# Peptides against a protein of PDB entry 4JHK, part 5

Target 1, 212 residues: chain A of PDB entry 4JHK
Amino acid sequence: EDYKIQSFDLETQKLLKTALKDPGSVDLEKVSSVIVDQSLKDQVFSREAGRICYTIVQAEAKQTNGSVFRRNLLNRLQQEFKAREETRKRSTQEWVCLVSFICNIFDYLKVNNMPMVALVHPVYDCLFRLAQSDALKNEEEVDCLVLQLHRIGDQLEKMNVQLMDELFNLLRDGFLLQEDLSSMGRLLLLEILEFRAGGWKLSDTAQKYYYS

## One batch from the design tools (peptide)

Design b1_p9_2_s1 (made by RFdiffusion4, then SolubleMPNN; from b1_p9_2 with Q8L)
Fold by OpenDDE base, seed 1:
Structure b1_p9_2_s1 (fold): chain B 212 residues (1-212), chain A 9 residues (1-9)
Amino acid sequence: as target 1 above (212 residues)
Amino acid sequence: SEPSWADLV
């Protein structure tokens, strides 16, 4: 299996590999912190780290029926979420990495094959923040917003359709009224509006039109 | 979010 951990140094890679197979033999708080730290720095990793976390959670559940890793992960993630405005001010890149990672965790870490209810509002809060006028003018934030909605929009809507309606009202307003929105940003917003209207589906031709 | 995410799982 390729867990895409090549961005870590060799010692940390060893730690992660051990956590994936024998979580009881490592400090799972440290493992969770390392994953969060790297997810804030590397957008590619932040988008893929959910699978790593899921594997560790499953390994620990199988080994000890424990949930130490998940608890530590969620605690650290909640801390970063609480500080999200400061993170955004410091670095747009770190902010979109944080959003991507939270959404990835929502997507992968399911309990009894259901999304964790605890993450529903935090995910929506992140997406609503990306839908504000000061964020919609930044292509990096628009890219992040649209990407997450493609990945987990259908799941989020199932959890709270009212919030999704409110979010897309903001996106429609941004599409129509935001003066400093780039042409590409406007196209991306239009695409995601069409994506939801089509039941969270888009033809291959339309997909290529908006993203190529 | 006021509640601990870890406690809501």
Scores: peptide ipSAE 0.644, ipTM 0.946, DockQ to the pose 0.712
Fold by OpenDDE base, seed 2:
Structure b1_p9_2_s1 (fold): chain B 212 residues (1-212), chain A 9 residues (1-9)
Amino acid sequence: as target 1 above (212 residues)
Amino acid sequence: SEPSWADLV
């Protein structure tokens, strides 16, 4: 199986490849740190990172029944989450990368074929932050919000429909009432409102309308 | 103060 790790140096690539196949032979704390660091810089990588993380978790579980990688990964993510407001202040790009990564971990890192309950509230907290007025005026944050809802909205709703209702109340209000939304931001909010209303599905015609 | 995510899985 091929993974998108070309952005790393050769030694790090070797480390990651070894972790994927023989996790017991590498420092899994270092592996988790490297993955998180890169995911905080490259939003595109964050999705691949989720898949990589899941593979390493499964490999370690199978090899040693261990969970060293997952524990270190979650510890680091929790640290970054705790500092999320400072991250957002420092760099919108790093902030949306953080959100994207947490959401992708939620999406890919299943335990017993189920989402990790521990990540439900943290994910919602991130999405609620993106739904605040100061974030909705930033197209980069709106892009992130809508992208995550497209990816994991249906799963999140199954975990807590009340929070999803509250979140979409904010999005509706933003769509209708916020004056400083960009044209694209407003379009994206409208699309995601319709997406959920349609059971987290859109027709092909609607898809072309909003994303062409 | 806050629960460890790692301990919740």
Scores: peptide ipSAE 0.649, ipTM 0.947, DockQ to the pose 0.854
Fold by OpenDDE base, seed 3:
Structure b1_p9_2_s1 (fold): chain B 212 residues (1-212), chain A 9 residues (1-9)
Amino acid sequence: as target 1 above (212 residues)
Amino acid sequence: SEPSWADLV
């Protein structure tokens, strides 16, 4: 299995590769910090980070029945989550990276093939924030919102359908009523509304229509 | 979330 870690220096790549195979031989706190730091500045990496984190968690569990990596990861993630409004004010890019990372951890870091219940409300909180009027006018935030819903919307709905209904009420209102949406933002909202309405599935025809 | 995420897993 290949992991996309070429963005790191060679020493860090070695550290990560070792963590994936022999987590007991490395500083797992350092590993978690490196992954979080990179995920908070590179949205593309955040997807890969989820997969990497899952592998490390499984490797550590198998090797020592430990959870040092996961604990450090979640502690850092929770800290970043608590500061999310300040992050958003400072940098939209950092904010959407944070949301993306939290969502990807939710997606990949399953326990007994189940999502971590602790992350359900934090994920919804992030998505609800992106669904507010001040965020919907920003194309970068709309991109993030729609991307996450495409990736984890079906899983998240299974955890709490009421919150998902409330979220999509906001999205419908934004699509129909908010005047300062960009053309692309409006298209993306329409697409995600149809995506959920279709059972979180998009036909090949629809895919070409929106993304060709 | 006031509780520690790490402790809830």
Scores: peptide ipSAE 0.646, ipTM 0.947, DockQ to the pose 0.734
Fold by OpenDDE base, seed 4:
Structure b1_p9_2_s1 (fold): chain B 212 residues (1-212), chain A 9 residues (1-9)
Amino acid sequence: as target 1 above (212 residues)
Amino acid sequence: SEPSWADLV
């Protein structure tokens, strides 16, 4: 299985590759830091990062029954989460990368094939933040919000349907009432409303319409 | 205070 790590320098690539195969031979704190740092810069990588993290977690568990990597990863992630408002103020791009990363960790880093309960509320907190009026006016934040809901909305709903209902109430209100929504933003909100209403499924035609 | 995510797993 190939992992998209070409954005790293060769030394870091080697580090990551080694972590994937022999996690006990590398500094897993460093590995986690590298992954988090890159995920905060590249939203596309954040998706790959989830897969990478899961692989490392499984490899370490198998090798030593350890959880050093996961602990370091989650500690760092929690730190970033706690500082999310400051991150948002500093850089919208970093903020949406953070959200994307948290969501992808939620998606990929399962324990016993189940989502990590610890991440449910943090993920919702991020999505609720993106659903606020000041965020909905920013296309980058709307893009992020809708993307995450496409990726993990069904899983999140299973964990807490009440929060999902509340979230989508905000999205519907934003769609209908917020004046400074861009045309694209409004389309994206409409699409995600329809997506959930359709059982978290969209036809290929609809997908092409909204994301072409 | 919120618990450590790492400790919840």
Scores: peptide ipSAE 0.650, ipTM 0.947, DockQ to the pose 0.842

Design b1_p9_2_s2 (made by RFdiffusion4, then SolubleMPNN; from b1_p9_2, 3 letters changed)
Fold by OpenDDE base, seed 3:
Structure b1_p9_2_s2 (fold): chain B 212 residues (1-212), chain A 9 residues (1-9)
Amino acid sequence: as target 1 above (212 residues)
Amino acid sequence: GEPSWGDLV
């Protein structure tokens, strides 16, 4: 199994690889910090980061029955979440990276093959923020919103269908009523509305139409 | 939430 960590320097790559195979031999607090820092800068990496984190969690649990990595990771993530509005004001890019990372952690860090209940509301809070009118006018935020819903929407709905209904009411209103949406933003909202309506899946034809 | 996320699991 390959992990895409080529964005790190060679020393850090070695650190991460060691953490994946022998977590007890490395500073897991440092490892968690490195992963979070990079995930907040690179949205592409955040997806891989989720998988990496899950693997490290499993490895540490198996090796020492410990949870040092997960604890540090989640505590740092909570700190970033609490500061999310400040992050958004400072940098849209950092904000969407934060949302992406939180969603990817939700997706991958499962316990007993179930999502962490504690992350449900934080994830929804992020998505609701992206669904506000001031965010919908920004294509980068719309991209992020739609991407996360594609990835974890079905899981989130299972955790709280009421919140999902409320979220999609906002998205529908944005699609229909908001004047300053970009053409692409409007298309993305339409697609995600159809995606959910179709049971969180798209036909091959629809997939090609929107993403070819 | 008020609890630390790291302590919830």
Scores: peptide ipSAE 0.575, ipTM 0.935, DockQ to the pose 0.735
Fold by OpenDDE base, seed 5:
Structure b1_p9_2_s2 (fold): chain B 212 residues (1-212), chain A 9 residues (1-9)
Amino acid sequence: as target 1 above (212 residues)
Amino acid sequence: GEPSWGDLV
C-alpha cells in the first residue's frame, strides 16, 4: 500500500514506513507524536493520518499484541482536545485541523470494525462547538463542520441519535435565526440539513444544486 | 481521576 507521507522529511518518512511494516523496531511514542503534530498543521493530511494510524495499530497488535502506539496517540489527542478552546482562540486553522483529525481517527480507528466509544462524546463536543453562533459566522468553521458531518455523521448518529438531534436543532436554529451568517455558510447549513434528512445522502438534484 | 483515552476503546 502507498501512504501519502511525502510532506515529511526523508528520515521521518523512513520512520513512518518502518512503523507500518515493523512497529516493534521503532519508538511508537515518537511515531504517534509526529503524526499528531502534522495532522494539527494539515487538515488534508488528517484523513491519510487516520488510515496510517489504523495500519500501525493493526501491525503492532499482530506483531506483539501490543497497543503502545494507540495508547500514546489517544493520550496525545486527549491533551489536544482538553486545550481545544485555547487552540481555537489562537488559530482557527489549527482548531479545524484538530477537529478534522479527531473525526478521522474516529472514522478509521475501528476496533473489531466498531467505532471507539471513548471518542463519541469528544467528537460531538467538537461539532457542538462548531455549531455555536460565534463559530457559525466563521466560514472556515462551517466548512469543517459540514465536512465532518458528511464523513462520519451517519456513524456518529448510530452511536447517539439523541445528541445528533440536539446538534441539528442548533444547526437549524443557526440557519433560520442567525443574521450574520455568510451566504455560503447559510447554504452549507441548508445542505447538511437536507443531507441528514435524506438519510445522509444527497439526491442527484441536490448534488447539482450545491456542487455543479 | 480523569479517564485516559489511551486506556479506553
Scores: peptide ipSAE 0.577, ipTM 0.934, DockQ to the pose 0.767
Fold by OpenDDE base, seed 4:
Structure b1_p9_2_s2 (fold): chain B 212 residues (1-212), chain A 9 residues (1-9)
Amino acid sequence: as target 1 above (212 residues)
Amino acid sequence: GEPSWGDLV
């Protein structure tokens, strides 16, 4: 299977490939650190990172019934989550990368084909932060928010519909009441409101309209 | 105290 790891140097690519096939032969703490570091700098990679992480988790489980990689990954992720406000203040780009990565880990790193319950509230916390007025005026944050809801909104709702209702109340209020939204931001909020209303589905026509 | 995420799964 092809994994999008071209952004790494050749040595790191080899490390990752080895981790995917023979996790017991590499330093899995180092592997997790490399993945997290890159995910915090490249939002596009964060999607692939989730898939990579899941594969490594499964490979280690099959090979040794171990969970060294997962433990290190999640512990590092928790550290980054705890520092999320500082990250946001330092760099919006790093902040949205963090959110994207957490959401993608939630999406891919399932246990017994179920989402990690422990990540539900952290994910919602991130999305609620993006739904605050100071974040909604930043198009980069709106892009991130809407993207994550497109990717994992249906799963999150299944885990806690009450929180999802509260989140979308904020989004609706932002759409209707916030004056300093960009035109694109407002369109994105409208689209995601419609997306959920349609059962987390969007017609091809609507998709082209909002993302053309 | 808050448990580590790595220990919750």
Scores: peptide ipSAE 0.574, ipTM 0.933, DockQ to the pose 0.819
Fold by OpenDDE base, seed 2:
Structure b1_p9_2_s2 (fold): chain B 212 residues (1-212), chain A 9 residues (1-9)
Amino acid sequence: as target 1 above (212 residues)
Amino acid sequence: GEPSWGDLV
């Protein structure tokens, strides 16, 4: 199975592979730290890290009935979330990586086959930040926003439809009223508006149009 | 104090 860990050095790759198969034999706090660090720097990894995390969580639970990895992962993630505005100011890339990772964790780390309720508001907070005017003018942030909504929008809406309505009010206003929105940004906003309106899905024709 | 995400079950 491919866990997309090629961006790590060989030693770290070995660490991660061992964590996936035999979590009891490695320092899971270190593993969680490494995953978070890389997720903040690597956009490709940040979007895929949730699957890795889920696998490690399940492996540890089965092997030792432990939750050391998940606990450390979420605690570190919370720290990064708290500092999200500073992160955004320092690096747009790290900011969108953080959002992507948080959303990916929300998507993959199920508890009793359900999303972690405590992550709902943090995820919305991130998406609302991306929906502000200063963020909508940046294509990288719009890309992130739209991508996350494509991935987890339907799940988020089930958790809180009121927040989703409020979020999409901002997106609609951005689409219609924001003057410094790029052409691509405007296209992406239109697409996501239609995506939700269509029950979080688009026709093949529409998909081809927006992503051609 | 706010709840710790790591304490979530």
Scores: peptide ipSAE 0.576, ipTM 0.932, DockQ to the pose 0.819

Design b1_p9_2_s3 (made by RFdiffusion4, then SolubleMPNN; from b1_p9_2, 3 letters changed)
Fold by OpenDDE base, seed 2:
Structure b1_p9_2_s3 (fold): chain B 212 residues (1-212), chain A 9 residues (1-9)
Amino acid sequence: as target 1 above (212 residues)
Amino acid sequence: SEPSWSDLT
């Protein structure tokens, strides 16, 4: 398989490639740190990062029955999560990258073919933060919120339908009542409301219209 | 204070 790691320098690319195939021969703490750092800077990379992380986790498990990479990854991610409000204050871009990365880890990093239960509440916490009024007025945050719900909303709902109901109550209220929503933000909220109402499915035409 | 994500896996 080929992974999108061209944004890294050649030495780091080599490190990542080695981690993917022979994780026992590299410093997996360093690898996890590099992946997290890049994911916090590049939202597009966050999805690829999830896939990369899953591959490394599986490779290490098969090679040594170890979980060094996963442990270091989750520890660093938890640290970033803890500081999320400061991150948001410093940079909206870094904040949405953090949310995107956490959501993608939730999406890709399955354990025994199951979602990591430990990430359910952290993911919801991020989404609830994006659903607050001060965030809904920010189109970049709305984009992030809606994108994550499109990617993992169905999985999250299966883990906790009550939290999902509460989240969408906030989104509905934002859609109907918040005055400082952008036109695009309002359209995105409407779309995601309809998306869930339709069983987390939209027509291909509708998907292309909103995310082309 | 808070549980470690890595310990809950």
Scores: peptide ipSAE 0.515, ipTM 0.921, DockQ to the pose 0.804
Fold by OpenDDE base, seed 4:
Structure b1_p9_2_s3 (fold): chain B 212 residues (1-212), chain A 9 residues (1-9)
Amino acid sequence: as target 1 above (212 residues)
Amino acid sequence: SEPSWSDLT
């Protein structure tokens, strides 16, 4: 299976490739650190990172019955999560990358083919933060929010429908009441409201309308 | 305090 790791230097690529195939032969703490660092820089990579992480977790489990990688990954991720407000203040880009990464880990790093319960509230916390008025005025944050809900909204709802209802109440209020929303932001909120209302599905026509 | 995510796996 091919993974999109061309953004790394050759040495790091080799490290990652080895981790994917023979995790016991590499420093898995270093591997996790590299993945997290890159995910905090590149939102697009965060999606791939989730898949990579899952693969490494499975490979290590099969090879040594170990969980060194997952432990290091989650520990680092939790640290970043705890510092999320500071990250947001420092860089909106890093903040949305963090959210994206957490959400993608939630999406891919499943245990026994189920979402990690430990990540449910952290994910919601991130999304609720993005749903606050000070965040909704920033298109980059709105983009992130809507993107994550498209990716994992259905899964999150299954884990806690009450929180999802509360979240979407905020989004609806933002859509209707917030004055400093951009036109695009408002369209995105409308789209995601419709997306959920449609059972977390959107027609191809509607998809193109809102994202083209 | 928040539990460790790793411990909850």
Scores: peptide ipSAE 0.514, ipTM 0.921, DockQ to the pose 0.787
Fold by OpenDDE base, seed 1:
Structure b1_p9_2_s3 (fold): chain B 212 residues (1-212), chain A 9 residues (1-9)
Amino acid sequence: as target 1 above (212 residues)
Amino acid sequence: SEPSWSDLT
């Protein structure tokens, strides 16, 4: 199975592989920290790290019925979330990686086949931040926002439709009123508005049009 | 968020 851990050095790869197979034999706090660190630097990894985390969680549950990894992961992630404004100031890339990772964790780490309630507001907070005027002018942030909504928008709406309505009010306002949006940014906002209006679905033709 | 995410699992 490909867990997309090629970006790590060999020693860390071994650590992760061991965690995936035998989580009880490694320091799961260290593993969680390494995953978060890399997720902040590698956008491709940040989008895929949820699957890795899910596998480790399941492996630990099966092995010891424990949740040490999940606890440490969420604790570290919450720390990064609290510092998100400083992260954004330091690096837009790290900021969008953080958002991507949080959304990815929301998508993959389900409890009893349900999204973690604890992550609902944090995810919305990230998306609302991306919907602010200072963020909408940055195509990298718009790309991130639209990507996450495509991935988990329907799930988020089920958890809190009021927040989703408020979020899309901001996006509509940005689309209509913000002067410094790029043509592509404006198209992406229009597309996501249409995507939700269509029940979180879009035809293949329309998808290619907006993301070509 | 004030509550610990891990405590709400």
Scores: peptide ipSAE 0.510, ipTM 0.920, DockQ to the pose 0.658
Fold by OpenDDE base, seed 5:
Structure b1_p9_2_s3 (fold): chain B 212 residues (1-212), chain A 9 residues (1-9)
Amino acid sequence: as target 1 above (212 residues)
Amino acid sequence: SEPSWSDLT
């Protein structure tokens, strides 16, 4: 199995490869830090990072029945989450990378084939922040919001339908009432509203309308 | 103090 780690230097690539196969032989705190740092800079990598993290977690569990990597990873993520408003103020790009990474960890890092309950509210908090008026006017934030809902919306709804209803109330209000939405932002909101209404599935006609 | 995500897993 190939993991997309070409963006790292050779020494770090070796570290990651070793962590994937023999996690007990490396500093797992360092490994987690490297993965988080890169995920906060590269939104595309954050998805691959989720897969990498899951593999390392499985490897460590199998090798030593340990959870050192997962603990360090989640501790770092929680620290970044706590500072999310400062991150957003500093860089929209870093903010959407953070949201993407948290959502991807939620998506990939299953425990006993189930989502980690501890991440449900943090994920919703991120999505609710993206649904506020000051965020909806920024296309980069709208892109992030819609992307995450496409990827994990159905899973999140299963965990808490009340929060999902509240979130989409905000999105409908934004779509209908907010004047400073971009044309693309408004189209994306409409698309995601239709996506959920269709049972988290987009019709062929709608798919062509928005993406063809 | 806020609960640790690791502890909630």
Scores: peptide ipSAE 0.514, ipTM 0.922, DockQ to the pose 0.793

Design b1_p9_2_s4 (made by RFdiffusion4, then SolubleMPNN; from b1_p9_2, 3 letters changed)
Fold by OpenDDE base, seed 2:
Structure b1_p9_2_s4 (fold): chain B 212 residues (1-212), chain A 9 residues (1-9)
Amino acid sequence: as target 1 above (212 residues)
Amino acid sequence: GEPSWADLS
């Protein structure tokens, strides 16, 4: 199976490829660090990173019944999460990359074929932050928010419907009441409101937007 | 102290 790792240097690519096939032969802490670092800089990579992480986790589990990679990955993510407000102030791009990566890890990194309960509140915390008025006025943050809800909204709702209701109350209010939304931001909020109302199913228009 | 994500996984 091919993975999109061309953004790394050749040595790192070799490291990642080895981790995917023979995780016991590499420094999995280093591997996790490299993946997180790149995911914080490249939002496009974040989704691929989720898939890569899942594969490494499964490979290590099968090879040694170990969880070194997952533990190191989650420790690093938790550190970044704790510093999320500082990250947001420093760089909106890095902030949305962080959110995207955490959401993708939630989406891909299953334990016993189940979502990681430990990530539910952190993910909601990120989404709630994106739903605040100061974030909704930034199109880049709205893009991130809506994208994540399209990807994992249904799963998150299954984990905690009350939090999802509260989140969408904020989004509804933002859509209806916030004056400094961009035109695109307002359209995205409307679309995601309708998306959930329709049982997390895409309208014809939304389907064309996301899959064309 | 905050719970460790790693420990909860």
Scores: peptide ipSAE 0.615, ipTM 0.942, DockQ to the pose 0.884
Fold by OpenDDE base, seed 4:
Structure b1_p9_2_s4 (fold): chain B 212 residues (1-212), chain A 9 residues (1-9)
Amino acid sequence: as target 1 above (212 residues)
Amino acid sequence: GEPSWADLS
């Protein structure tokens, strides 16, 4: 299987490829650190990172029934999560990368083919933060929020519909009442409101319209 | 304190 790891140098690519096939032969703490570091810099990679992480987790489980990689990954991720407000203040880009990565880990890193319950509230916390007024006025944060809801909204709702209702109440209020939304931000909020209302489904035509 | 994500997984 092909993984998008071209952004890494050749040595790191080799490390990652080895981790994917023979995790017991590499330093899995280092591997997790590399993945997290890159995911915090590249939002596009964070999507692939989730898939990579899942594969490594499965490979290690099959090889040794171990969970060294997952534990290191989650420990680092939790540390970054705890510092999320500082990250946001330092760099909006890093903040949205963090959110994207957490959401993608939630999306891909299944346990017994189920979402990690431990990540439900952290994910919602991130999304609620993006739904605050100070974040909604930033198009980059709105983009992130809407993107994550498109990707994992249906899964999150299954885990906690009450939180999802509360989140979308904030989004609706932002759409209707917040004055300093960008035109695109307002359109994105409207789209995601309609997306959920439609059962987390969007026609191909509508998808192209909003994201072309 | 907050629970460890690693321990909860």
Scores: peptide ipSAE 0.614, ipTM 0.942, DockQ to the pose 0.885
Fold by OpenDDE base, seed 5:
Order: C-alpha cells, then structure tokens, then sequence
Structure b1_p9_2_s4 (fold): chain B 212 residues (1-212), chain A 9 residues (1-9)
C-alpha cells in the first residue's frame, strides 16, 4: 500500500514506513507523536493519518499482540482535546485540524470493525462546540463542522441518536435565527440539514464539493 | 480523575 507521507523529511518517512511494516522495531511513542503533530498542522493529512494509524495498530496487534501505539496516540489526542478551547483561541486553523483529526481517528481506528466508544462523546463535544453561535459565524469552523458530519455523521448517529438530534436542533436554530452567518455558512447549514434528512446521502453537488 | 481514552479503548 502507498501512504502519503511526502510532507515529512526523509528520516521521518523512513520511521513511518518501518512502523507500518515492523512496528516492533521502532519507538511507537515517537511515531504517534509525529503523526499527531503533523495532523494538527495539516487538515488534509488528517484523513491519511487515520488510515496510517489503523495500519500501525493492526500491524502491532498482529506482530506482538501489543497496543503501545494506540495507547500513546489516544493519550496525546486526549491531551489535545482537553486544551481545545485554548487551541481555538490561539488558532482557528489548529482547532479545525484537531477536530478533523479526532473525527478521522474515529472513522478509521476501529477495533474488530467497531467504532471506539471512548471517542463518541469527545467527537460530539467538538461538533457541539462548532455549532455554538460564536463558531457558526466563522466560515472555517462551519466548513469543518459540515465536512465531519458528511464523513462520520451516519456512524455517530448510530452510536447516539439523542446527541445527534440535539446537535441538529442547534444547527437548525443557527440557520433560522442567527443573523450574522455568512452566506456560505447559511448555505452549508441548510445543506447538512437536508443531508441528514435524506438519510446521510450526498447529492452530486455535495459529492463534488467534499470528495473531489 | 477523568477517564483515560487509552483505557477505554
């Protein structure tokens, strides 16, 4: 398999490639740290990072029946989550990268093809934060919110439909009542409301926008 | 102390 790791220096690329094939031969704490650091800087990488993480987890489990990588990854991610409000204050870009990464880990890092229950509430917490009035007026945050819901909304709903209902109540209120939304923000909220109402199925326009 | 994600996974 080919993994998109060209953004790293050659030494780090070698480290990652080795981790993917022979995780027992590398410092998996360091590997997890590198992946998290890059994911917090590059939202596009977050999706690839999820795939990479899953592969490493599977490789380590198969090789040594270990879970060192996953434990380190989740510990670091939890630390970043705890500091999410400060991150948002410091940089909207870093904040949306954090949300994107957490959501992609939820999407890809499955055990026995099951979502990690531990991440359900943290993911919802992030999405609820993006659904607050101060975030909805920020196009970058709205873009992130809608993107994640397109990617994992159906999975999240299966885990907790009550929270999803509450989240979409906020989004509907934002769409209808908030006066300082951008035109694009309002359009995105409408689209995601319709997306869920349609059973989490993408229109041709939405497919092109988010996945091309 | 809050629950550890690593322990819950």
Amino acid sequence: as target 1 above (212 residues)
Amino acid sequence: GEPSWADLS
Scores: peptide ipSAE 0.615, ipTM 0.943, DockQ to the pose 0.818; fails the geometry check
Fold by OpenDDE base, seed 1:
Structure b1_p9_2_s4 (fold): chain B 212 residues (1-212), chain A 9 residues (1-9)
Amino acid sequence: as target 1 above (212 residues)
Amino acid sequence: GEPSWADLS
């Protein structure tokens, strides 16, 4: 019952707390919008947001057998996804927050304990965009890419191994051939290549080395 | 048009 929502004002905190316990008593469209808005500002919150969203979905399902919150959330996310290139042009920070949030929703918002198939291609599209040459030169985008692959790479691969192979072909080429990568960016790409090669696992020592 | 994520979920 501990949710990190201190970044919101008191009124919004109350709204979120009520949604978590009694979703039928609040405007779930507004709740979804508030969560998305904040997730686009704070990448750290985006992970907590995934957990919050899952809790609200479960609460609504138990209370009314409804899916109003999930539908509104996904509609808003799809809108942001469609505008992702505009967002990236406007703000790299907002772009990586968007990617992080979509990936976290994929990670947390499971239906019948299964990932939502509808999000597989959108997630891959985001990761492929981060794997393009114009993105790999930006350390903030590389950080985001590698972070998401650490979190959900194994799940994504289970959903579509062909796309994962294609993605890592791009990352391997970037690591070997792209000249304007930073030293840290190159190390991060190497680390994630090794991470997948090791079955989506790295030793604690290796993890500390690449992220130190 | 593109399919709705909400409808596919």
Scores: peptide ipSAE 0.612, ipTM 0.942, DockQ to the pose 0.851

